# Designs tried in a protein design run: peptides against a protein of PDB entry 6RGO. Part 9

Target 1, 392 residues: chain A of PDB entry 6RGO
Amino acid sequence: MALKLLGFNQDATCFSVISSNKGVTIYNCDPFGKCFELEKSTSNDEELDFLVEMLFSTSLIAVVDKTIGASKRKKLKIVNTKRKATICELTFPHEIMDVIMNRKIICVVLKSDQIFVYDISCMKLLRTIDVRGEKLKSTSKFRNSEAVGDIGVRVSLSTDNNSILCYSSYSKSDKENAPLNDIVVFDALKCIQINVLPAVHQSNIVCIACSPDGMLMATASEKGTIIRVFKTIDTENDEPILVNEFRRGSRPSRISEMKFNHDNTLLACVGESDTIHIFALPVTTTEADANEDDTLQQSSHSLSSSINGLQYISKGLANRFGKIIVSKIPTQSQQRHVAYIKIPENAKYRIGFPKDTTNTIHICGEDGNYLVYSIPRNEVGPCTLVKSNTFD

## One batch from the design tools (peptide)

Design b1_p9_2_s4 (made by RFdiffusion4, then SolubleMPNN; from b1_p9_2, 3 letters changed)
Fold by OpenDDE base, seed 2:
Structure b1_p9_2_s4 (fold): chain B 392 residues (1-392), chain A 9 residues (1-9)
Amino acid sequence: as target 1 above (392 residues)
Amino acid sequence: SINDLLEDE
């Protein structure tokens, strides 16, 4: 059967898949099994396409039927999985491209480069962000740049209640074809723009991950060779703080998904390559609680010792046009993965980090594999397979 | 309500 992966929920307790024959199925990770099924509403042999976002381990899902020919591509359904009932239906002026949520906020991304921000508790519209309208204030010509294929506004939302929304925006270049290479950081609750990170890549941003606490963001461009990690809120002299620059590979390859673990110590990425890469983030030990004397000599030979070489090259090369160019970390200072998982060639995989086990990663494939890996702490190497299950 | 669905089951 053709499977299409939708992804994990926020805490990797569940994942969702599209089966060509059944429709949408949600699996529980532990104990492994089906927890919800949404039957195919159409008798047609049309390729099923859905967006399904689950809210943690709740009975709330957001569903969009994206099947070709379906007038439903503009409809968001909020479904109670326990009652198998639609509790809210919203219709948008344009096709829904993405839906993200936490316990406070739903964000709906449209093909029009609009982001609709809702209070989840009452489905009240808090904000419409018009990413094109912000561009058009700078560029007089309405080119309907038909967003050629997969290039659109990308979003990520913190899983915490602070509801930090990171989205890609068009650079303020006078060029008709300005790339989606700026990041806006937005407080989705207060509806306030917190920060703008200009030109974080040379090409369009195709993947964004926000940390669970909203303090970090990871970005990747169409090239997918470099991943950059920034602070979201904090700035240094009104300049963006680049925390890390990771090298995924030397060859261009699209990154489809990135995720932080729950303690911001790891960043994983997956995409069109045969390899899931896991990167270590420097643990910012807040020096504050150094006072409690407890003599437990556990030799935390923390991986911190080799990471000392990240000189904050805060030397913003102010180019002649006053654009903050994020200084590229020298290629020698670009960190590699600390761990990896090999996946089948051409298999699409999704990733998730469970909350309770910061050194465990969940992955699922369109090959019907759900796999749990242990991430090595003290060595660079392959992850160890801990558990495997199959689904149909 | 939607509020009744914001808790983990």
Scores: peptide ipSAE 0.394, ipTM 0.940, DockQ to the pose 0.704
Fold by OpenDDE base, seed 1:
Formats: structure tokens, C-alpha cells, sequence
Structure b1_p9_2_s4 (fold): chain B 392 residues (1-392), chain A 9 residues (1-9)
């Protein structure tokens, strides 16, 4: 049967899939099994398309039926899975492209490059962010959206209650073809812009991940060769802080998803390549706890020695035109993965990090495999398969 | 309410 992956929830306790014959199915990861099914409303052999976002291990899901007609693609349903009942229905002026949530906020991304921010508790609209309107204010030029195919506004939201929203925006350029290569950091609760990271890539941003605590973000462009990690809130001399630059590969390949683990020590990426890559982040030891655990430092030095060579080249060349050029880390200082998983080239996979096991990764494939891997701590190499299940 | 669904089951 054709499966389409929707992804993991925030803590990787569940994942959702579209089955061509059944509709939407949600699986529990442990114990492995079906926990919810949403039947297809139509008998037609139409290719099923849905957005489904689950709120952790709760009975709350957000659902968009994208299968049939322009009207359904504009409707968000909030569903109680236990009661199999719609609690709330919202209708938008444009097609829904993405839905993301945490325990406080729902963000709805439209094809119009608008982000609607809601208080989840009452479904009250807090803010409409018009990313295109902000471009128009900066560039005076309207770009017809219809001609820009698979390139739209990308979003990521912190899974904590601070509700840090990162989204891609248009660079300040008089060129009609300004790329979506800026990042805005937004406090979704207070409805304030916290930070703007200009020109973080040369081409459009196609993937963003926010850390669970909202303190870090990862970005990838259409090229998918380089992943950049930034601080979200902190700045040095009003300039963005680049903490890591990772090399996924030398060949262009689209990254579909990135995730941080719960403690911000790992970043995973998946996409069109035969490989899930896992990168190590430098542990920000706050200076206070550095005094006691002197004994375990020796074995970590071999992996950390490649990390410690990241001189903060915080020398943003403020070029005369106010464009912060994010200083490229020298290609020799670009870190590679510390771990990897091989996957079938033609199977789409999704990734999730469980909360309680920071060195474990959950993956699921359109091939019907749900796999749990252990990530090596002290060695660069393949992940070890710990558990496998199949689904249909 | 939606509030009754904000806790893990």
C-alpha cells in the first residue's frame, strides 16, 4: 500500500501516517501499536493528502484534509481523538501549508506567506504575521506567489512553554527575486520580534528546526550541503551568533526535516539522501559546573578537539550596505556527522528524539518500518538498531 | 474544552 509519512509528535512518543486505503493512522511508539484512526471521508481513488499535528501524548490533534477541493485545504479541525469529535473548526483565506503547536500556541502557515498565531487554550488569534507584507514594506515590490513552486515560508516552534517561533523571511533587497534567506525569531506568547538573522544562506531556506528550549535553531537551504546552527535570542554586539556549521555532504540534496534532541547535544537531519546524519553540538558548560567532573574529560577530548577549534569568528563583516554577512566557517573547520543511519534511497523517512533517552533516535519510513536506534557516544560510526516494528 | 486536552494521557 502507498504510505505517506506525516511525522513524529514533539517528544517522539507517537507518529502519524496516511494509508491510501484507511486514511490517517497514529501509532504509539512504546508499546508499539495503533492508538488512533481517522477514516477517509470519500470512496474515490484520490490520493489522500493531510496535515496532522499531534500535541505530545494528549488526545488533541490538528487536522487539515488537503485531498479534496480548495475549501477543505483552508479548514483546520481541532479533534479530540478519544471522543472522535471535532472541538473547533477554523477557515482561512488561503490554503494551509503547515501547522505546528506546543502546549500554549498553534501556528498556521498559509500559501499567502501569512502565519496565524493562536492561543491553543481558547483558539483566540494573537497575531497575523504577513511575511510578504514585511517584504513589501522593505522592497516596495509585490511578487506573485503562484510562480514560486515548492518555496514558501518555513517555520519551527520550541516545544517548551516559552514558544519561540523561528520563520524564514525575505531578504531586504531591491531585486524582485529576493530569496527567503532571512530568519525572524519571534516570541509567540508576547507577539514580539526578538531577533532577525539576515542572509543565513545564499538561497531560499527550505528547512528550519528550533531546539526544545528555543535557545538554538538550525537552518538548511535548497542546496542542503551546509547546516548552520545559531543562537535564537543571544547576540554579540547586535550581531547573530553562529555556533555551528555542519557539512551534510558535497552533493546537493534536499533536507526535509531536522530535529534537536531534548538536551541540545545532537542535531539530526533527513531528506532525499540514503543517509540520516547526526551531528554533535558543543555542550555549553556554564562556567559554574566545570569544577567537579574533571575525570571524564580525557575521553571526550577526541570528539571535542574538533569542536574547540571553532573560533567564534563573530567577525560579521558589516559590509557598507548593512548586510551582515554571516562569516563562513572555513571549509576545513566544517564539522561532519558523528553518527549516521543508512536508509533506502527511495523511501522517505521522518525522525524524532524521545525525551527520556537523549542518545536514542526514532525513525519511521514510507516503507512501513518503525525503527529505534542507539547513537554512539564516543565513536564516529553507524547507529545500532535496538528495536524494529512494521506498520501498514 | 481544549484545556481538558492539554495534559498527557
Amino acid sequence: as target 1 above (392 residues)
Amino acid sequence: SINDLLEDE
Scores: peptide ipSAE 0.375, ipTM 0.936, DockQ to the pose 0.707
Fold by OpenDDE base, seed 5:
Structure b1_p9_2_s4 (fold): chain B 392 residues (1-392), chain A 9 residues (1-9)
Amino acid sequence: as target 1 above (392 residues)
Amino acid sequence: SINDLLEDE
């Protein structure tokens, strides 16, 4: 049967899939099993497409029927899974491209490059963000968004209650064809812009991940060769803080998803390549607890990986157009993965990090595999398969 | 209520 992956929930306790014969199915990860099914409403041989956003292990889901020819692509349904009942319906002026939520906020991304921010508790609209709004004053031409199927506004939301929203925005260049290569950091609860990271890549941003706490953000461009990690809120001399630059590979390959683990020590990425890459983030040792004098001479050869102080070369090369391009970290300081998982070529996989086990990763494939891997702590190498299940 | 669905099961 053709499976289409929808992804994991926020804490990797559940994942959702589209089955060609059954419609939307949600699986619980532990104990492994089907927990919800939304039957196909139409007997048509049309390829099913859905957005399904889960809210942790709750009975609340957001559903959009994106099936081609469906009049429902503009309609968000909030469904109670226990009752199998729609409890709220919202209709938008444009097609829904994405839906993201936490316990406080629902964000709805439209094909118009608008983000609608709702209070989940009452479905009250808090804000409409028009990502084109600054540009609409200069360019009356709606880009016929038909030809640009893959280049839209990308969003990520912190899974915590702080509700930090990161979204891609158009660079302030007067060019009709400005790339979506800026990032805006937004407090979704207060409806305040916190930060703007200009030109974080040379091309459009196609993937964004916010950390669970909203303190970090990872970005990838259409090339998918380099991943950049920034602080979301903190700035240095009013400039964005680049924490890490990771090299996924030398060959261009689309990154479809990135995730931080719960403690911000790991970043995973998946996409069109045969490899899930896992990168280590620098642990900010708070200097505070260095005072306990515990003299235990355990001679463990700590491989002092001399993290040679990455001098923040804050030399923003202003190009001939005054654009601050984030200075490329020298290729020698680009970190590689610390761990990896091999996946079948051309198989779409999704990733999730469980909350309670920061050194494990959950993955699921359109091949019908749900897999749990252990991440090596002390060596660079492959992850170890711990648990395997199949779904249909 | 939507609030009655914000609890983990």
Scores: peptide ipSAE 0.347, ipTM 0.928, DockQ to the pose 0.707
Fold by OpenDDE base, seed 3:
Structure b1_p9_2_s4 (fold): chain B 392 residues (1-392), chain A 9 residues (1-9)
Amino acid sequence: as target 1 above (392 residues)
Amino acid sequence: SINDLLEDE
């Protein structure tokens, strides 16, 4: 049977899959088993296509049936899984490309490069963000939407109640063909733009992850060779907004998903490569707890490769050209993965970090494998398989 | 309501 993975929920307690025979199935991770099934609406042997977003371990899912007809692709259904009933239905002017949520907010991304932001509690529209409308104010020519292939607006939302939305935007460069290489940071609750990161890559951004607390974001371009990690908010301290630059590989490969763990110590990435990469983030020690005397000289060789190579281009140019955030970090300062998982080259995988075990990663494949790995703490190497289950 | 579904079960 052809499986299509939809992904893990926010805390990796569940994952969703499309099965060609059954429709949408949601699996619980522990204990492993089916917790919900949504039957296919049609008897036809048409290739099933759905968007499904689950809200944590709740009975709430958002569903878009993309299988048949342009009309269904514009409809979002909010479903109670326990009652097997549609609670709310919204219709959009354009095809739905993505849906993301937390306990406060639903964001709906359209093929028109519009983001609709809703209060989940009442399904009230809070904001429409028009990423193309912003581009048109900066660049006089509409790119005909037909010539822009699989490159659309990418979004990520913090899983916390702060509801920090990160999205890709078009560079304000006078070039007719401006890439989607800016990042906008948006407070989805207050409906305010809080930051803009210009030109974070040279090419279009194809993957974004927000940390659970919304304090960090990770970005990857269509090249997928470099992952950059940024602070979402400008700190008053002269601290660089670019906190990490990771090298996934030397060969181009599309990254499909990235996730932070719950304590912002790890970033995982998956895509078209045979390898899931896990990177270590520097722990920001808040100075406050320095008073307890516990002399545990764990010689953590902090790979504090001092990023001394951020040549602050002097304060004088910053006033005319908005903060050039991406100084070329020397290729030598690019950190490698600290851990990895080998996966089948032809199977799409999705990743999730469980809340209670910061050194554990959940993965699932279109090959029907659900796998739990332990991440090594003190060494660079492969992750250890802890649990394996199969699904159909 | 939608609010009745915002808690983990």
Scores: peptide ipSAE 0.386, ipTM 0.939, DockQ to the pose 0.707

## One batch from the design tools (peptide)

Design b1_p10_1 (made by RFdiffusion4)
Fold by OpenDDE base, seed 1:
Structure b1_p10_1 (fold): chain B 392 residues (1-392), chain A 10 residues (1-10)
Amino acid sequence: as target 1 above (392 residues)
Amino acid sequence: EIEEAMEEES
């Protein structure tokens, strides 16, 4: 049967899938089993397409039926899974491309490059962000919708209550084909722009991850060879702070998903390649906790020796055109993965980090495998399989 | 209605 993965919830306690015969199924990770099923509304052998976003381990889900007709693709349903009831339905002017939420905010991304920001508690519209802006409306003929399926506004939201929204934006170049290579950092609660990171890649950004606390973001372009990690809020001399530059590979490959773990020590990356990559982030030792456990310092030295080569290259080279070019970390200073998981070729996988076990990763595949891996702490190598389950 | 759906299942 064709499975389509929708992904994990914020804390990797559940994941959602589309089954061609059943509709949407939500699985609980531990104990492993079906916790919710949304039946197919139509008897036709049409390929099912849905967006489903779940709020942690709650009964709240956001659902978009993309299977049939342009009208359904514009409807967001908020559903209580325990009651099996629709709480509310919102209709948008354009097709819904993405939905993301936390305990405070729902963000809805439209095909028009608009982001609608809602207070989740009352479904009140707080802000409409027009990423194209008024000036770009004149030149942006709707890119003929057929060929450009993958190039649109990308978003990520912090899972905490600070509700830091990171989104891709069009560069201010007078070129008709401006790339989506800027990042905007937005306070979704206050509805204010906090930061703008110009030209973080040379090509369109196709994947963004925000850290759970909203202090870090990871970005990848359509090339998927380099991942960049930035501070979201902090700046140095009004310039963006590049914290890390990771090399996923030498061959171009699409990155479909990236996630930080709950303590910002790991970044995982999955996509069209046969490998999930896990990168270590430098632990910013706040000076306060340096006092107690002298014994843990010895094992961290082997990872830290690779980290100390990252001079904070704060100096954006202002080119002759006043564009801050994010200084490229020298190719020799580009970090590799510290851990990896091999996955079947051509199988799509999704990733999640559980809250309580920072060295554990959950993965699920369109092959019907749900797998739990342990991440090695002190060595570079493969992750160890701890638990496996199957789903259909 | 939304508030009740936002309760964590134990």
Scores: peptide ipSAE 0.480, ipTM 0.947, DockQ to the pose 0.666
Fold by OpenDDE base, seed 2:
Structure b1_p10_1 (fold): chain B 392 residues (1-392), chain A 10 residues (1-10)
Amino acid sequence: as target 1 above (392 residues)
Amino acid sequence: EIEEAMEEES
């Protein structure tokens, strides 16, 4: 059967899949098993396409049926899985491209490059963000719908209650083909723009991950060779703070998903390559004022020594056009993965980090494998398979 | 209705 992966929930306790014959199935990770099934509403041999976002380990899901016709693709259903009931249905002016949520906010991304921000508790619209802005509304030439299907506004939301929304935006170039290479950081609760990171890549941003606490953001472009990690809120001299620059590979390869672990110590990356990459983030040792006394010789051989955090003050090289471009970290200081997982070639995988085990990663494949890996702490190498299950 | 669906299943 053809499986299509929808992904993990925020804490990787569940994952969602589309089965061509069954419809949407949600699996629990531990104990492993089906927890919810949404039957195919149509008898037709049409290829099933859905968006499904689950709120943690709750009965709340957001569902978009993308299978049939322009009408369903514009409808968001909020469903209680325990009651098997639709709580509410929202209809949008354009096709829904993405849905993200936390305990406070639902964001709905439209094909029109609009982001609708809702209070989840009452489904009240808080803000409509028009990423194209008012000036670009006049050029109603929808780029020919066929070729550009995959370049749109990307979003990520913090899983905490602070509800930090990161989204890709068009660079302020008067060029008709401005890339989606700016990032806006937005407080989704207060509906305030907090920060703008200009030109974080040379090409369109295709993947964004916000940290669970909303303090960090990872970005990747269409090239997928470099991942950049920024502070979301903090700035230095009104300039964006680049924390890390990671090298995924030398060959271009699309990144489909990135995730931080719950303590911001790891960043995982998956896509069209045969390898999931896991990068270590420098632990910001908060200088806890070591009050003198307690002698516990926990020899935390922190691997801190070899990651000389060269704070490359990215002196924004003003390009010849006076735009600050995020300075590339020298290729010599580009960090590689600390761990990896090999996956089947051409298999689509999704990733999730469980809350309770910061050195464990959950992965699931369109090959019907759910796999739990242990991430090595003290060595660069392969992850160790801890648990495996199969689904259909 | 939404509040009840937002309860974590134990």
Scores: peptide ipSAE 0.480, ipTM 0.947, DockQ to the pose 0.652
Fold by OpenDDE base, seed 5:
Structure b1_p10_1 (fold): chain B 392 residues (1-392), chain A 10 residues (1-10)
Amino acid sequence: as target 1 above (392 residues)
Amino acid sequence: EIEEAMEEES
């Protein structure tokens, strides 16, 4: 049967899929099993497409029927899975492209490059963010949204209650064809812009991940060769703080999903390649001045990895093209993966990090495999398969 | 209604 993966929930306790014969199915990860099904409302042989956003292990889901020809592509349905009932329905002026949520906020991304931010508790609209609005003041021509393929506004939301929203924005370049290569950091609760990271890639951003705590974000362009990790809030000399630059590979390959683990020690990425890559983030040891004198001399040779502070040497060639933050990070300082998982080249996979096991990753494939892997701590190498289940 | 749906399944 043709399966289409929707993804894991925020803590990787559940995942959702589209089954061609049944519609939307939600699986529980442990114990493994089907926990919910949304039946296909139409008898037509149309290829099913849905957005389903889950809220942890709760009965709350947001559903959009994106099936071609369906008038429902503009409708967000909030469903209680236990009651099998619709709580509310919202209708938007444009097609819904994405839906993300946490315990406080729902964000709805439209084909118009608008983000609608709601208080989840009452479905009150808090803010409409118009990502084009800054650009519309300069360029009267609507890009016909038909010619802009899979390139739209990307969003990621922190899973915590701080509700840090990261979204891609158009660069302030006077060019009608400015790329979606800026990142805006937004407090979704207070409805305040916190930070703007200009030109984080040379091309459009196609994938964003926010850390669970909202303190870090990872970005990838349409090239998918380099992943950049930034601080979301903190700045140095009014410039964005680049924490890490990772090399996924030398060949261009689309990254479809990235996720941080719950303690911000790992970043995983998946996409069109045969490999899930897992990168280690430097743990900022806060030097707690624990002055306690305990003399145990054990000569553990601390490999002082000289974290050469990446001073952005802004060489001042004032050419009129918007300062692309071309990180002149020498290709030698690009860190590689610490761990990997091999996956079938033709199967789309999704990734999730469970809350309680920071060295474990959950993956599921359109091949009908749900797999749990252990991530090696001390060695660079393959992950070890711990659990395997199948679904249809 | 939303609050009830946001209760964690035990």
Scores: peptide ipSAE 0.451, ipTM 0.940, DockQ to the pose 0.690
Fold by OpenDDE base, seed 3:
Structure b1_p10_1 (fold): chain B 392 residues (1-392), chain A 10 residues (1-10)
Amino acid sequence: as target 1 above (392 residues)
Amino acid sequence: EIEEAMEEES
């Protein structure tokens, strides 16, 4: 049967798929098995398309029927899977492009480049973010939405209760064709913009990941050759907001998904390439004042890759030209993956990190494979397959 | 209704 992957939930305890014959199916990862099915409402041979976001291991799902010709592309359903009942329906002025959630917030992304932010507990609208309206304040010309093709606003939300929302925004360049290459960091609970990262790539951002705690974010452009990791908030210590730059590859390839693990030590990416890449992040030891004197000279050769090459462009000119966050990091400082998984080139895969095992990754494919891999800690190499299951 | 759906299944 033709399968289409919807992805893992936030803790990788479940994943969702579209089956051409059945509709939406949710699988539990451990023990492996089908836990929910949303039956196909239409007898037509139309290619099924859905958005389904599950809230952790709960019975709460958000569903959008995106099937071609369906009048439902503007409707969000909130469903209780245990009751098999729709709790509420919201109708939007435009097609829904994406839905993300945590225990506090639902964000709905529209084809209009609007983000609707809701309190999940009562489905109250907290904020409408108009990414185009922000562009119009900076650039006088409307791009007609129809000409932008597959390039829209991308979003990621922290899985914690801080509810840090990262989204792509249009650059302030007077060019009619301004790319979606800025990032806005937004506190979704307080409804406050906390940061803006201008021109983080040269082309449109197509993938964003927020860390579970909202302290880090990763970005990839249409080229997908470089992944950048940023702090979401400027720290008082004038530390560089760009913490890492990773090289996925030399050849352009679309990145479809990125995820941090639960302790912010790993970043995984998947896309159109035959390889899932896993990168190690520097552990920011928050010096908690643990005064314990224990002199264990573990010669952690901190490969302090001296990012010495950030010339202090003097504070004085920064006010007129937006913070040049992306100085050209020398190509020599680009870190490679620490681990990888080979996947079939013709199968789309999705990734998830389980909460309890920081060195484990869950993957699922449109080939009907659910796979659990162990990530090597002390060596650069392939991940080891630990568990395999199949689904239809 | 939403609160009940937000309970984690053990």
Scores: peptide ipSAE 0.479, ipTM 0.947, DockQ to the pose 0.664

